# Peptides against a protein of PDB entry 5D63: the designs that were tried, part 31

Target 1, 292 residues: chain A of PDB entry 5D63
Amino acid sequence: SLRRGIYHIENAGVPSAIDLKDGSSSDGTPIVGWQFTPDTINWHQLWLAEPIPNVADTFTLCNLFSGTYMDLYNGSSEAGTAVNGWQGTAFTTNPHQLWTIKKSSDGTSYKIQNYGSKTFVDLVNGDSSDGAKIAGWTGTWDEGNPHQKWYFNRMSVSSAEAQAAIARNPHIHGTYRGYILDGEYLVLPNATFTQIWKDSGLPGSKWREQIYDCDDFAIAMKAAVGKWGADSWKANGFAIFCGVMLGVNKAGDAAHAYNFTLTKDHADIVFFEPQNGGYLNDIGYDSYMAFY

## One batch from the design tools (peptide; aimed at target 1 W207 V248 A255)

Design b2_p16_8_s1 (made by RFdiffusion4, then SolubleMPNN; from b2_p16_8, 10 letters changed)
Fold by OpenDDE base, seed 2:
Structure b2_p16_8_s1 (fold): chain B 292 residues (1-292), chain A 16 residues (1-16)
Amino acid sequence: as target 1 above (292 residues)
Amino acid sequence: SLEDILALPKSGAVAA
């Protein structure tokens, strides 16, 4: 089954993603097909899927940017019914905003069925143009129509997944203890992570022994990422991944504080040195503590 | 020991 998480939802037939037009929070804002750029944020095209307890394979889909929810207009079962952003809550009982999401017959893509109407989210005519209509449309689970098939590209990790990524890294001290701060984390591209670092002022910050040294840099980066998240997204229920580690050198006589993030495939961590903005596979320390 | 590690202050000067 689909896991709770943030997804970029791409049509299986054409290079178009489910886009909330202009990222607007207004009720009735059209959800449309729109081009996307791989390995970028795609601001209006990220959706937090929240599973509904005790309702199999059923979710709300919250637009990360607007904080509004995917909504089938009037819950109508008529083909061509508009799909819009609309205010809502993660655990709503409104069938207009409940979506059953299951694998399609191809085993890779998903279909998105409105819980109430039993119609499917459809990229009308498979139109690849920006602003193409997305609507509820009749269909069945086993049909191969690519207009109704969607790839759910996971853009986030759970705390457990992050923990697993850390655990398999070779630069973890035997005494390591990790402390999770949140449950789900949007993982940023390095370019975005770096831009946050630049905008934080850290590149111009002066290292000063103890008064403003490695831990201050690392915590400042964490804070900057947190603020960026708060300022950038209206949805709740997730964080932006940026970890802080404390590590000891091989000799055991020096310690360092640094950051880390996840690799693109979310399987590994990469260390980030907030003093110079560098990404490293080996920062020269073994982590005995992390919080993220 | 962990105790010894935890007692280490953080400095970590890195070249910009």
Scores: peptide ipSAE 0.343, ipTM 0.894, DockQ to the pose 0.540
OpenDDE base, seeds 1, 3, 4, 5: peptide ipSAE 0.342, 0.338, 0.341, 0.340; ipTM 0.893, 0.893, 0.893, 0.893

Design b2_p16_8_s2 (made by RFdiffusion4, then SolubleMPNN; from b2_p16_8, 10 letters changed)
Fold by OpenDDE base, seed 2:
Order: sequence, then C-alpha cells, then structure tokens
Structure b2_p16_8_s2 (fold): chain B 292 residues (1-292), chain A 16 residues (1-16)
Amino acid sequence: as target 1 above (292 residues)
Amino acid sequence: SLEEIEALPKSGPVAA
C-alpha cells in the first residue's frame, strides 16, 4: 500500500510529472504534464498523499505548493474529463477528490483511479510537452497503458523512518535520546538546504562564547528551515527535515551542537555544520540528543 | 549522566 507522504508523481511512459499549472491555488487550475529536473524541489509537482481511514488504498492528493487538491471535474466518468486543482480537505468525502492508488500490473508504477468515477488519471496521448492534458480516462487496473501509469517518487520520510536512519548511524551515543517533533518530513536536496543556510545569515554570524555559539547556530539553522517551509508551501501536515543534535566528542571532554539531514536515499543521515555550511559523514561527535 | 554531559565545555568556533 502507498504510504502517507509527499510524492513526485512521474509518468511511466515519458519524462513528465503531474504538475499544478503555475502552482495556482485557484479552483479549476489545470493539472498538467510538465518536465521536471531530478534532484530539485520541482515546486509545483509535489503532492501530499493522505490516506483515507477505512477506505482501502484511497487518498487525497494535496499539492504541496498551492495547498489545493487533485480534483476530477464534476466527478465525470467521461474520458477526457479535466483533472484540476481545487480547494479541499485532507479527509474529504467528496469523491471528486478521492483517489484509489494501487500498483499497476508492472509492480513498480501506480495507477490513480478516481474513487467515484472509476476512471484513471491519464496523461492524454502520452504527450511529453509542458502543459499536456491530464484527464480522467477509462481503463482497468491490469492494463499496461503507460498513459495511466505513474511512479510515486517519495520525497518525504515519516518520523519513524527518520528515527531509523538515525539509529543506523555510527555516531550516536549510547545514551541517545531523540525527540520527534513532526510526523512527516520533506527531505530537501543539499543545494536547497545550503541555500536556506546562506539566506539565514548564519554564514556571516560571529561565534561568541555562550551567547552565540554552537547551539545558537544549530537552532538558528532549524528555525531558518522551518521559516522557509512556512513561506514556501501552502499545504499543511508536514515539516521540512532539519535536525538538531547535541553531541560529545570521542574524548568525552567537549560537547557540540550541530544539524543533520537525510541522504538522498533517505536511509542515512548526514551531519551539517551550521557554522560553515559543511556536510560531513563524521562531525567528530556522538549524539546524545536530537530533535527534529 | 546528563549532569556530566551538561558540565562539559562546548566546542569552540568552527572554521569556515
């Protein structure tokens, strides 16, 4: 089953992603096929999938940027019915905004079926051009038509997944205590993470004993990421991943505060030094505490 | 212990 999370949804046939045109929050904004750039944020192409309780394999899809939801126009079962962004809620009962998402016959891609109409999200004619029509279209679960097959590239991690990544890291102190602050985290590319760091003013901040030292830098980075998230996205129900750690060095005679994020594959953490913007696999400290 | 950790000196400035 598809997990709750943020996804970049890519067509199985052509290099096109499900895009909310211009990221507009207006009702009826077309959802279209659009090119994407790997390892970038792809602003208008991120979708929060929220599973509907007691309705098997059924979700709402909230556009992360606009905060609006994928909506089949009038819930029509006619082939070619527009799929648009529309205001909604995560747990709506509106069948126009309910999508049954299950594996396709290939076992890798998914099909996206409207709960009410039973039609499928279709990249019309497999058109790879920017702005290509995405519509509801007749189909079956077992068909191999790539127009209706979508890869769900997971762009987020659950708190449990983050916790597991931390637990696998060799630079965790035996006394470690982690505190989870949110449930789901968008994981940023390092380039974006670094840009937030640059924009935070931290590169120009002066280290000062106690009054503005390692913990201040680390917390300031987390605050900057949090603000960036709030300013960048209209959807709710997720956070931007940026952890703070407190660690002790190997000698056990010094402590440090620093940040961390997840690796591209979400399996591991990488340490981030907010005083210089460096990414390190080993920051020279073992974490006894984290919050993220 | 936490008290022992809290008593540790914090790191100095990290070079750019």
Scores: peptide ipSAE 0.330, ipTM 0.899, DockQ to the pose 0.610
OpenDDE base, seeds 1, 3, 4, 5: peptide ipSAE 0.330, 0.327, 0.330, 0.330; ipTM 0.899, 0.898, 0.899, 0.899

Design b2_p16_8_s3 (made by RFdiffusion4, then SolubleMPNN; from b2_p16_8, 8 letters changed)
Fold by OpenDDE base, seed 4:
Order: sequence, then structure tokens, then C-alpha cells
Structure b2_p16_8_s3 (fold): chain B 292 residues (1-292), chain A 16 residues (1-16)
Amino acid sequence: as target 1 above (292 residues)
Amino acid sequence: SLEEIRALPKAGAVAA
């Protein structure tokens, strides 16, 4: 089953993603096919899938940027019915905004069926052009039509997944204690993470003994990421991944505070030095404490 | 121990 999380949803037939046009929060904003750039944020193309309790494989899909929800216009079962962004809530009972999402017959892609109408989200004519219509369309779960098949590229991790990534890293001290602050985390590309770092003013910050040293840099980075998240996205129910670690060196005679994020595949952590913006697989310290 | 680790001096400035 599809896990709760943030997804970039890509058509199985053409290089087009499900896009909320202009990221607009207005009711009735078209959801369209649009090109995307791999390994970037793709701002208007991120969707938080929230599973509905006691309704198997059924979700709301909240656009991360607009905070509005994928909505089948009037819940109509007619082929060609518009799919739009519309105000809603994560656990709505409105069948216009409830989507049953299950694997297609190919076992890799998903189909997105409206709970009420039983029609499927369809990239009309498989049109790869920007602004191509996405609509409800008749179909079946076992059809091979790529117009109705979608890859769900997971852009977030659960706290458990983050914890697992930390646990397998070799630079963790035996005394390690981790403190999880949120449940689901959008994982940023390094380029975005670096840009937040640059915009925070940290590159120009002066290291000063105790009054503004390693822990201040690390906490300032986390605060900057948090604020960036709040300022960038209208959806709720997720955080932006940015960890803080306290570590001890191998010699056991020095401590350091630093950041970390997840690798592109979400399987590992990479350390980030907020004093210089460097990414390192080995920062020279073993973490005895983290919060993220 | 954690207490001993807490007592360690923090590393100096990291070079750019």
C-alpha cells in the first residue's frame, strides 16, 4: 500500500508530472500535466498523500505549495471531468477529494481512482505538453493505458525511516540518543539546502568562542530551514528535514555540533557543516545526540 | 560517559 508521504507524481507514459497550475490556492485551479526537472523541488508538483482511516488505499492529496486538495469537479463520472485544486481538509468525507491509489497491473506504477465516481486520473491523450489536461476518465484497474498510470516518487521520509538511516551510519557513538520532532519530512535536494544556508546569513557569520560557536551555527541552520518551510509551503502535516547532531571525535578529546540531511535515495545521512556549507560523509565526529 | 562527553571542549572554528 502507498505510504503517507509527499510525492512527485509522474506519468508512466511521458515525462510529465501532476502540476497545480501556478500553484494557485484558488478553488477550481486546474491540475495539469507539466514538465519537471529531476532532483529539484518542482514546487507546484508535490502532493501530500494522507491515508483515510478505515478506508483501504484511499487518500486525500494536498498540494504542498497551495494547501489545496485534488478535487474531481462535482464528483462527476463523465470522462473528461476536470481535476482541480480545491479547498479541503486532510480527512474529508467529500468523495470529490478522496482518491483510491493502488498499484497498476505493471506492479510499479499506480492508478488514482476517485472514490466516488470510480473514474481514474487521466493525462488526456497522453499529452506531454505543459498545461495538458488532467481529467477523470473511465478505466479499470487492470488496464495498461499509460494515460492513467503514475509513478509516485516519494520526496519525504517518515521519522522511522530517518531513524533507520541514522542507525546504519558508522559515525554514531555508542551513547547516541535521538529525538524525533516530527512525523514526516520533506527531504530537500542539496542545492536547495545550500541555498537556504546561504540565505540564512550563516556564510557571513563569525565564529566566536562559546557565544557563537558550532552549536549556534547548527541550530541557526535548523531554524533557517524551519522558517523556509513555513514561508514556502501552505500545506501542514509535515516538516522539512534538517537535523542537528552533537558529536565527539575519535580521540575523545573534542566535541562538535553540526547538521545532517538525507541522501538523494533517502537511505543514508550526509553531514552538513554549517560553518562552511560543506557536505561530508565523515565529519570526523561520532554523534551522541541528534534532534530532527 | 555522557557526562564526560559533555565536559569536552568544543572544537574551534571550521575553515571555509
Scores: peptide ipSAE 0.240, ipTM 0.855, DockQ to the pose 0.627
OpenDDE base, seeds 1, 2, 3, 5: peptide ipSAE 0.194, 0.187, 0.192, 0.193; ipTM 0.763, 0.750, 0.754, 0.759

Design b2_p16_8_s4 (made by RFdiffusion4, then SolubleMPNN; from b2_p16_8, 9 letters changed)
Fold by OpenDDE base, seed 1:
Structure b2_p16_8_s4 (fold): chain B 292 residues (1-292), chain A 16 residues (1-16)
Amino acid sequence: as target 1 above (292 residues)
Amino acid sequence: SLEEIEALPKSGPVEA
């Protein structure tokens, strides 16, 4: 079954993603096929899938940028019915905004069926052009039509997954205690994470004993990421991944505060030094505390 | 112990 999370949703037939046109929050904004750039944020193409309690394999899909929901116009079962962004709530009972998402017959891609109409999200004619129509269309779960098959590339991690990644890291002190602040985290590409760091002013910040030292840098980075998240996305129910760690060096005679994020595959953590913007697999300290 | 860790000096500036 599909897990709660943030997904980039790519067509199985052509290099096109499900895109909310212009990221607009207006009701009736077209959802269209659009090109994407690998290893980038793809702003209008991120969708939070929220599972509906007690309704098997059924979700709402909230566009991260607009905060609006994938909506089948009037819930019509007619082939070619528009799929749009529309205001809604994560746990709506409106069948226009409820989507049953299950594996296709190929076992790797998913199909997206409207709960009410039983039609499927379809990239009309498999058109790979920017702005190509996405519509509700008749179909079956077992059909191999790539117009209705979608890869769900997970762009987020749960708190449990983050915890597991930390637990696998060799640079954790025996006294380690982690504190989880949120439930789901968008994991940023390093380029985006670095850009937030640059824009925060931290590259120009002066280290000063106690008054602005390692913990201030680390907390300032987390605050910058948090603010970036709040300013960038209209959807709720997720955070941006940026951890803070306190660590002790191997000699046991110095402590440090630093940041960390997740690797591209979400399996491991990588340390980030907010004083210089460096990414390190070994920062020279073993963490005894983290919050993220 | 945690108390021993908290008593450690913090690191100096990291080179940019």
Scores: peptide ipSAE 0.325, ipTM 0.898, DockQ to the pose 0.587
OpenDDE base, seeds 2, 3, 4, 5: peptide ipSAE 0.226, 0.221, 0.228, 0.237; ipTM 0.757, 0.748, 0.758, 0.748

## One batch from the design tools (peptide; aimed at target 1 W207 C214)

Design b2_p17_1 (made by RFdiffusion4)
Pose (drawn by RFdiffusion4):
Structure b2_p17_1 (pose): chain A 292 residues (1-292), chain P 17 residues (1-17)
Amino acid sequence: as target 1 above (292 residues)
Amino acid sequence: SGVPAGAKTSLAPPSWV
């Protein structure tokens, strides 16, 4: 089963993503194929998949930017029916916004079926051009047609996954305790994490004993990332990944506060120095506390 | 080890660490 999370959904035949046109919140805004840039935030192309209770392999798909849902127009089973963004809720009973998502016959990509119509999400004619029509279409679960096959590229981690990445890190103090604050996190590319640090004003902040020292920088960065999350996205039910750690050096005589993020493959953590914007695999301290 | 270049700290480790 596809796990709850945030996905960049890429056609298996051509490198077009599912894109809510112009990120518009208007009802009926077309969902289309569009090119994308890896290792960036693709602002109109991120979808929060919310599992439906007791309805196997079925989800709502909420555009992260607009807060609107993937909706098969009037639930029609006619091939070519429009797939648009529409107002809705995470656990709706409206079948126009319910999607059964299971692995295709290639075992890697998925097919997306409307729960009401039993038709599939289809990149019409396999068109790779920006703005190509995506429609509901007749189809089967097992066929190889790439027009109806989609890679769900996971862009978020659960709290259990973040905890696992931290636990595998070699720079964790024996007294380490972590404090988990949310359940699902959008993992940022370093380019975006850095842009938030720049936009927070922290690059210009001066170190001052106690009144604006390392704990102040680290907390400020976390707060800046939290503000960015709420100000940038309309969808609810996730958080942005940015941790704070306190650590001690090998000699046991100095402590430091700093931030952390995750690697692209989501398996490991990487430390971030908020006083200078640097990313480090070893910051010189072993973490005895973290909150994220 | 200590802080990286361009960073400073004024923190002491807690006695329980």

Design b2_p17_1_s1 (made by RFdiffusion4, then SolubleMPNN; from b2_p17_1, 9 letters changed)
Fold by OpenDDE base, seed 2:
Structure b2_p17_1_s1 (fold): chain B 292 residues (1-292), chain A 17 residues (1-17)
Amino acid sequence: as target 1 above (292 residues)
Amino acid sequence: SGPPEGTRTDLKPPASW
C-alpha cells in the first residue's frame, strides 16, 4: 500500500513526470507531462499523497508548490477528460479529487484511478513532450499500457523513518533523546540545503564565545530551512527536514551543537556543520539529543 | 574530524549520562 508522503510521479513508459503547469494555483490549471531532472527538487512536480481514512488505497494528491489538488474535470468518465489542479482539501469527499492508487500488474509501478469515474490517469499517447496532455482514460488494473503506469518516487520521510535512520547511525550516544517536531519531511538535495545555508548569512557569521557559538549556528540553520519551506511551498501538512543535534565527544569533556539531514536514499543521516557548511559522516561527537 | 571551532563545555549531556 502507498504510504502518506510526498512523491515525484514519473511515467513508466517515457521520462515524463506529472507536472502542474507553471505551478499555478488557479482552478483548472492543466496537469501535464513534463521532463524532470533527477536528484533535484522539480518544484511543480511534487505531490503530497494523503490517504483517506476508511477508504482503501484512496488518496488526495496535493501539489506541493501550488497547494491545489489533482482534479478530474467534472468527474467525467469520458476518455480524454482533463486532469487539472483545483482548490480542495486533504480529506475531501469530492470524488473528482479522490484517487485510488495501487500497484499495477508489473508490481513496481502504480495506476491512479479516479474514485468516482473509475478511469485512470493517462499520459495521452505516451507523449514525452513538455506540456503533453494528462487525462482520465478508460482502463483496467491488469492492463500493461505504460501510458497509465506511474512510478511513485518518495521524496519525503515520515518521522518514524527519520527516527529509524538516526537509530542506525553509529554516532548516537547511549543516552540519546530525540524529539520529533513534525510528521512528514521533504528531504532536500544537499545542493539545495547548502544554498539555504548560504542565503541565511551563516557563512559570514562569526563564532563568538557563548554569545554566538555552535548552538546559535545550528538553530539559525534550522530556522533558515523552516523559513525557506514557508516561503517556497503553499501546501501544508509537511516540513522540510533539518535536524539539530547536541553531541558529546568520546572523552566526554566537550560538547557541540550541529545539524543533520538524511542521505539521498533516506536510510541514513549525514551531519552538517553550520559553521562551515561541511557535510560529514563523522562530526566527532555522539548525539545525546536531537530535535527535528 | 570535528568542527573548526565552537565546541562547548557548558553544554551538558543528560543527567543519565
Scores: peptide ipSAE 0.026, ipTM 0.651, DockQ to the pose 0.428
OpenDDE base, seeds 1, 3, 4, 5: peptide ipSAE 0.024, 0.024, 0.020, 0.022; ipTM 0.629, 0.636, 0.605, 0.649; seed 5 fails the geometry check

Design b2_p17_1_s2 (made by RFdiffusion4, then SolubleMPNN; from b2_p17_1, 9 letters changed)
Fold by OpenDDE base, seed 2:
Structure b2_p17_1_s2 (fold): chain B 292 residues (1-292), chain A 17 residues (1-17)
Amino acid sequence: as target 1 above (292 residues)
Amino acid sequence: SGPPPGTRTDLKPPAEW
């Protein structure tokens, strides 16, 4: 079953993603097919899937950028009914905004069925052009029509997944204590993470003994990422991944504070030195404490 | 890029270390 998380949703037939046009928060904003750039944020194409309690395989889909929800216009079962962004809530009872999402017959892609109408989210005619219509369309779970099959590429991690990634890392001290601050985290590409670092002013900050040293840099980076998240996205219920670690060297005679993020595949962590913007697989310290 | 990383020796691991 599909887990709660942030997804980039890509058509199984053509290189087109589900896009909220212009990222607009206006009710009735078209949801359309649009090209995407792999390994980038794709701002208008991220969707938070929130599972509905006690309703099997059923979700709301909140556009991360606009904070609005995927909505089947008037809940109509007519083929070609518009799918739009519309104001809503994560746990709505409005069947226009409830989507049953299950594996297709191919076992890799998903189909997205409107809970009320039982029609499916369809890239009309498999059109790969920017702005192509996405609509509700008649279909079945078992048919092979690629217009109604979607790959759900997960762009976030749960706190448990982050915890597991940390636990697998060889640079964790035996006394490690981790503190989880949020439940779900958007994982940024390194390029975006670095840009936030640059924009924070940290590259121009001077290390000063105790008054502005490693912990200040590490906390300032986390604060910068948090602010960037708040300023960039209108959806709630997630955070931007940026961890802080305290570590000790092998000799036990030096300590450091630094950041970390997740690798592209979300399976591992990579260390980030906020004093110079470097990414390292080994920062020379074993973490005894983290919060993220 | 920033200055060379500075570390500190006054950060202490947990007492159980």
Scores: peptide ipSAE 0.035, ipTM 0.672, DockQ to the pose 0.275
OpenDDE base, seeds 1, 3, 4, 5: peptide ipSAE 0.029, 0.021, 0.024, 0.022; ipTM 0.623, 0.625, 0.622, 0.640

Design b2_p17_1_s3 (made by RFdiffusion4, then SolubleMPNN; from b2_p17_1, 7 letters changed)
Fold by OpenDDE base, seed 5:
Structure b2_p17_1_s3 (fold): chain B 292 residues (1-292), chain A 17 residues (1-17)
Amino acid sequence: as target 1 above (292 residues)
Amino acid sequence: SGPPAGTKTDLKPPAEW
């Protein structure tokens, strides 16, 4: 089954993603096919899939940017029915906003079926152009039509997955304690993470003994990411991944506070030095405490 | 003398949790 998480949803036939046009929160905003750039945030193309309790393989899809939900217009079963953004809630009973998402016959892509109409999300004519129509269309689960097949690229991690990534890292102290602050985390590309760092003013901040030293930098970065998340996205129920660590060196005579994020594959962590904006696989310290 | 810039000496892990 598809896990709760944030997904970039890409057509299996053409290099087009499910895009909420202009990221608008207005009811009836078209959901369209649009080009995307790998390893970027793809602002209007991120969807939080929230599983519906006790309804197998069924989700709401919240656009991360707008906070609106994927909605089949009037729940119509007619082929060509518009799929739009519309106000909603994560656990709605409105069948216009309930989507059964299961593997297609190819075992890699998914199909997205409206719970009520039983029609499928379709990139009409497989049009790869920006603004191409996405609609509800008749289909079957076993049909190989690429217009109705979608790759769900996971852009987030659960707290458990983050914890597991930390646990695999060799730079963890034997006394390590981790504190999980949220349940699901959007993992940013390094370029975005760095841009937040730049915009925070930290690059111009000066280290000062005790009054503004390593912990202040690390916490300021965490705060900057948190603020960026709040200011950038209208959806709720997720956080932006940015950890804080306290670490001790091998000699035990020095300690440091620093940040960390996840690698692109979400399998490992990478350390981030907020004093210089550097990414490191080894920051020279073993973490004895983290919160994220 | 304090720690070098960018590091601390007072962020030591606790002896016991």
Scores: peptide ipSAE 0.119, ipTM 0.744, DockQ to the pose 0.269
OpenDDE base, seeds 1, 2, 3, 4: peptide ipSAE 0.019, 0.105, 0.015, 0.056; ipTM 0.626, 0.777, 0.614, 0.721; seeds 2, 4 fail the geometry check

Design b2_p17_1_s4 (made by RFdiffusion4, then SolubleMPNN; from b2_p17_1, 7 letters changed)
Fold by OpenDDE base, seed 2:
Structure b2_p17_1_s4 (fold): chain B 292 residues (1-292), chain A 17 residues (1-17)
Amino acid sequence: as target 1 above (292 residues)
Amino acid sequence: SGPPPGTKTDLKPPADV
């Protein structure tokens, strides 16, 4: 079954993603097919899938940018019914906004069925152009029509997944204690992470003994990422991944505070030095504490 | 770019649980 998380949803037939037009929060904003750029944030194309308790394989899909929800217009079962952004809540009972999401017959892609109408989210005519219509359309779970097949590319990690990634890292001290602050984390591309760092003012900050040293830099970076998240996204129920670590060197005579994020595959962590903006697989310290 | 990373000598890891 599909896990709770943030997804980039891509058509299985053409290089088009499910896009909320202009990221608008207005009710009735068209959801359309749109091109995307790999390894970028794809602002209007991220969807938080929230599983509905006690309703098998059924979710709401919240647009991360707008905070509105995928909505089948009037819940109509008519082929060609518009799919739009609309105000809602994560655990709504409105069948216009409830989507049963299961694997297609190919075992890799998903189909997205409206809970009420039983029609499927369809990239009409498989149109790869920007602004192509996405609509409810008749279909079955087993048919191979690529217009109704979607890849759900996970852009977030759960706290458990983050914890597991940390645990796999060789630069963790035996005394390590981790503190989880949130439940689900959008993982940023390094380019975005770096841009947040640049915009934070940290590149111009001066290290000063104790008064503004490694922990201040690391916490300032975390704060900057948090603010960026708050300023960038209208959806709730997730955080932006940016960890803080305290580490000790091998000799045990020096300690450091630094940041970390996740690799693209979400399997590992990479260390980030907020004093210079560097990414490192080995920062020279073993972490005895993290919070993220 | 920033200054060379500064570190601390007075931070210490906790004892084992």
Scores: peptide ipSAE 0.106, ipTM 0.726, DockQ to the pose 0.243
OpenDDE base, seeds 1, 3, 4, 5: peptide ipSAE 0.037, 0.100, 0.106, 0.023; ipTM 0.631, 0.725, 0.724, 0.624

Design b2_p17_2 (made by RFdiffusion4)
Pose (drawn by RFdiffusion4):
Structure b2_p17_2 (pose): chain A 292 residues (1-292), chain P 17 residues (1-17)
Amino acid sequence: as target 1 above (292 residues)
Amino acid sequence: SIKNLAAARGIPLVKYP
């Protein structure tokens, strides 16, 4: 089963993503195929998949930017029916916004079926051009047609996954305790994490004993990332990944506060120095506390 | 809260070089 999370959804035949046109919140805004840039935030192309209770392999798909839902127009089973963004809720009973998502016959990509119509999300004619129509279409679960096959590229981690990445890190103090604050996190590319640090004003902040020292920098960065999340996205039910750690050196005589993020493959953590914007695999301190 | 914790631990928080 596809796990709850945030996905960039890529057609298996051509490198087009599912894109809510112009990120518009208007009801009826077309969902289309569009090119994308890896290792960036693709602002119109991120979808929060919320599992439906007791309805196997069925989800709502909420555009992260607009807060609107993937909706099969009037639930029609006619091939070519429009797939648009529409107002809705995470756990709706409206079948126009319910999607059964299971692996295709290639075992890697998925097919997306409307719960009401039993038709599939289809990149019409396999068109790779920007703005190509995506529609509901007749189809089967097992066929190889790439027009109806989609890679769900996971862009978020659960709290359990973040905890696992931290536990595998070699720079964790024996007294380490972590404090988990949310359940699902959008993992940022370093380019975006850095842009938030720049936009927070921290690059210009001076170190001052106690009144603006390492703990102040680290907390400020976390707060800046939290503000960015709420100000940038309309969908609810997730948080942005940015951790704070306190650590001690090998000699046991100096402590430091700093931030951390995750690697692209989501398996490991990487430390971030908020005083200078650097990313480090070893910051010189073993973490005895973290909150994220 | 973090400064109180650091003081209780007796280990200063330092500037990063």

Design b2_p17_2_s1 (made by RFdiffusion4, then SolubleMPNN; from b2_p17_2, 6 letters changed)
Fold by OpenDDE base, seed 4:
Structure b2_p17_2_s1 (fold): chain B 292 residues (1-292), chain A 17 residues (1-17)
Amino acid sequence: as target 1 above (292 residues)
Amino acid sequence: SIRELLEAMGIPLVKPP
């Protein structure tokens, strides 16, 4: 079953993703096929899938950028019905915005069926061009038509997954205590994470004993990421992953505060030194506290 | 403060040179 999370949704047949045109929050904004760049943020192409309680495999899909929801126009079952962004809520009862998402017959891709109409999200004609029509179309769960098959590339982690990644890391102190602040986290590419760091002013900040040292840098980075999240996305119900750690060195005679994020595969953490913008697998400290 | 807590724990908050 598809888990709650943020997904980049890519067509199984052509290198096209489900894109909310111009990221517009206007009702009726077309959802279209659009090219994407792997390992980038793909701003208009991220969707928060919220599972509907007690309705098997059924979700709302909120565009992360616009805060609007994937909507089958008038809930029509007619082939070629427009799929648009439309205002909504995560747990709506509006069948125009309810999508049953299950594995296709190939076992790797998903099909996206409108709950009410029972039609499927279709990249019309498999058109790989930017702005290609995405529509509701007749289909079945078992057919192999790639126009209706989608890869759900998960771009977020749950707090539990983050916790597990931390637990696997060898640089955790025996006294470690973690504090989880949110439930779901968009994991940024390092390039984006670094850009936030640059824009924060931290690269130009001077280390000063106690008054602006490691803890200040680490907290400033987390604050910068938080602000970036708030300024960048209109959807709610998720955070941007940026952790703070306090660690002690092996000798036990020095402590440090630093950041961390998740690796590309979300399986591990990587340490980030906010004083120089470096990513490290070993920062020289074992964490005894984290919050993220 | 975090610093006070660390001191109480005997963990100096010192960045290595």
Scores: peptide ipSAE 0.026, ipTM 0.654, DockQ to the pose 0.604
OpenDDE base, seeds 1, 2, 3, 5: peptide ipSAE 0.020, 0.025, 0.026, 0.025; ipTM 0.584, 0.677, 0.655, 0.675

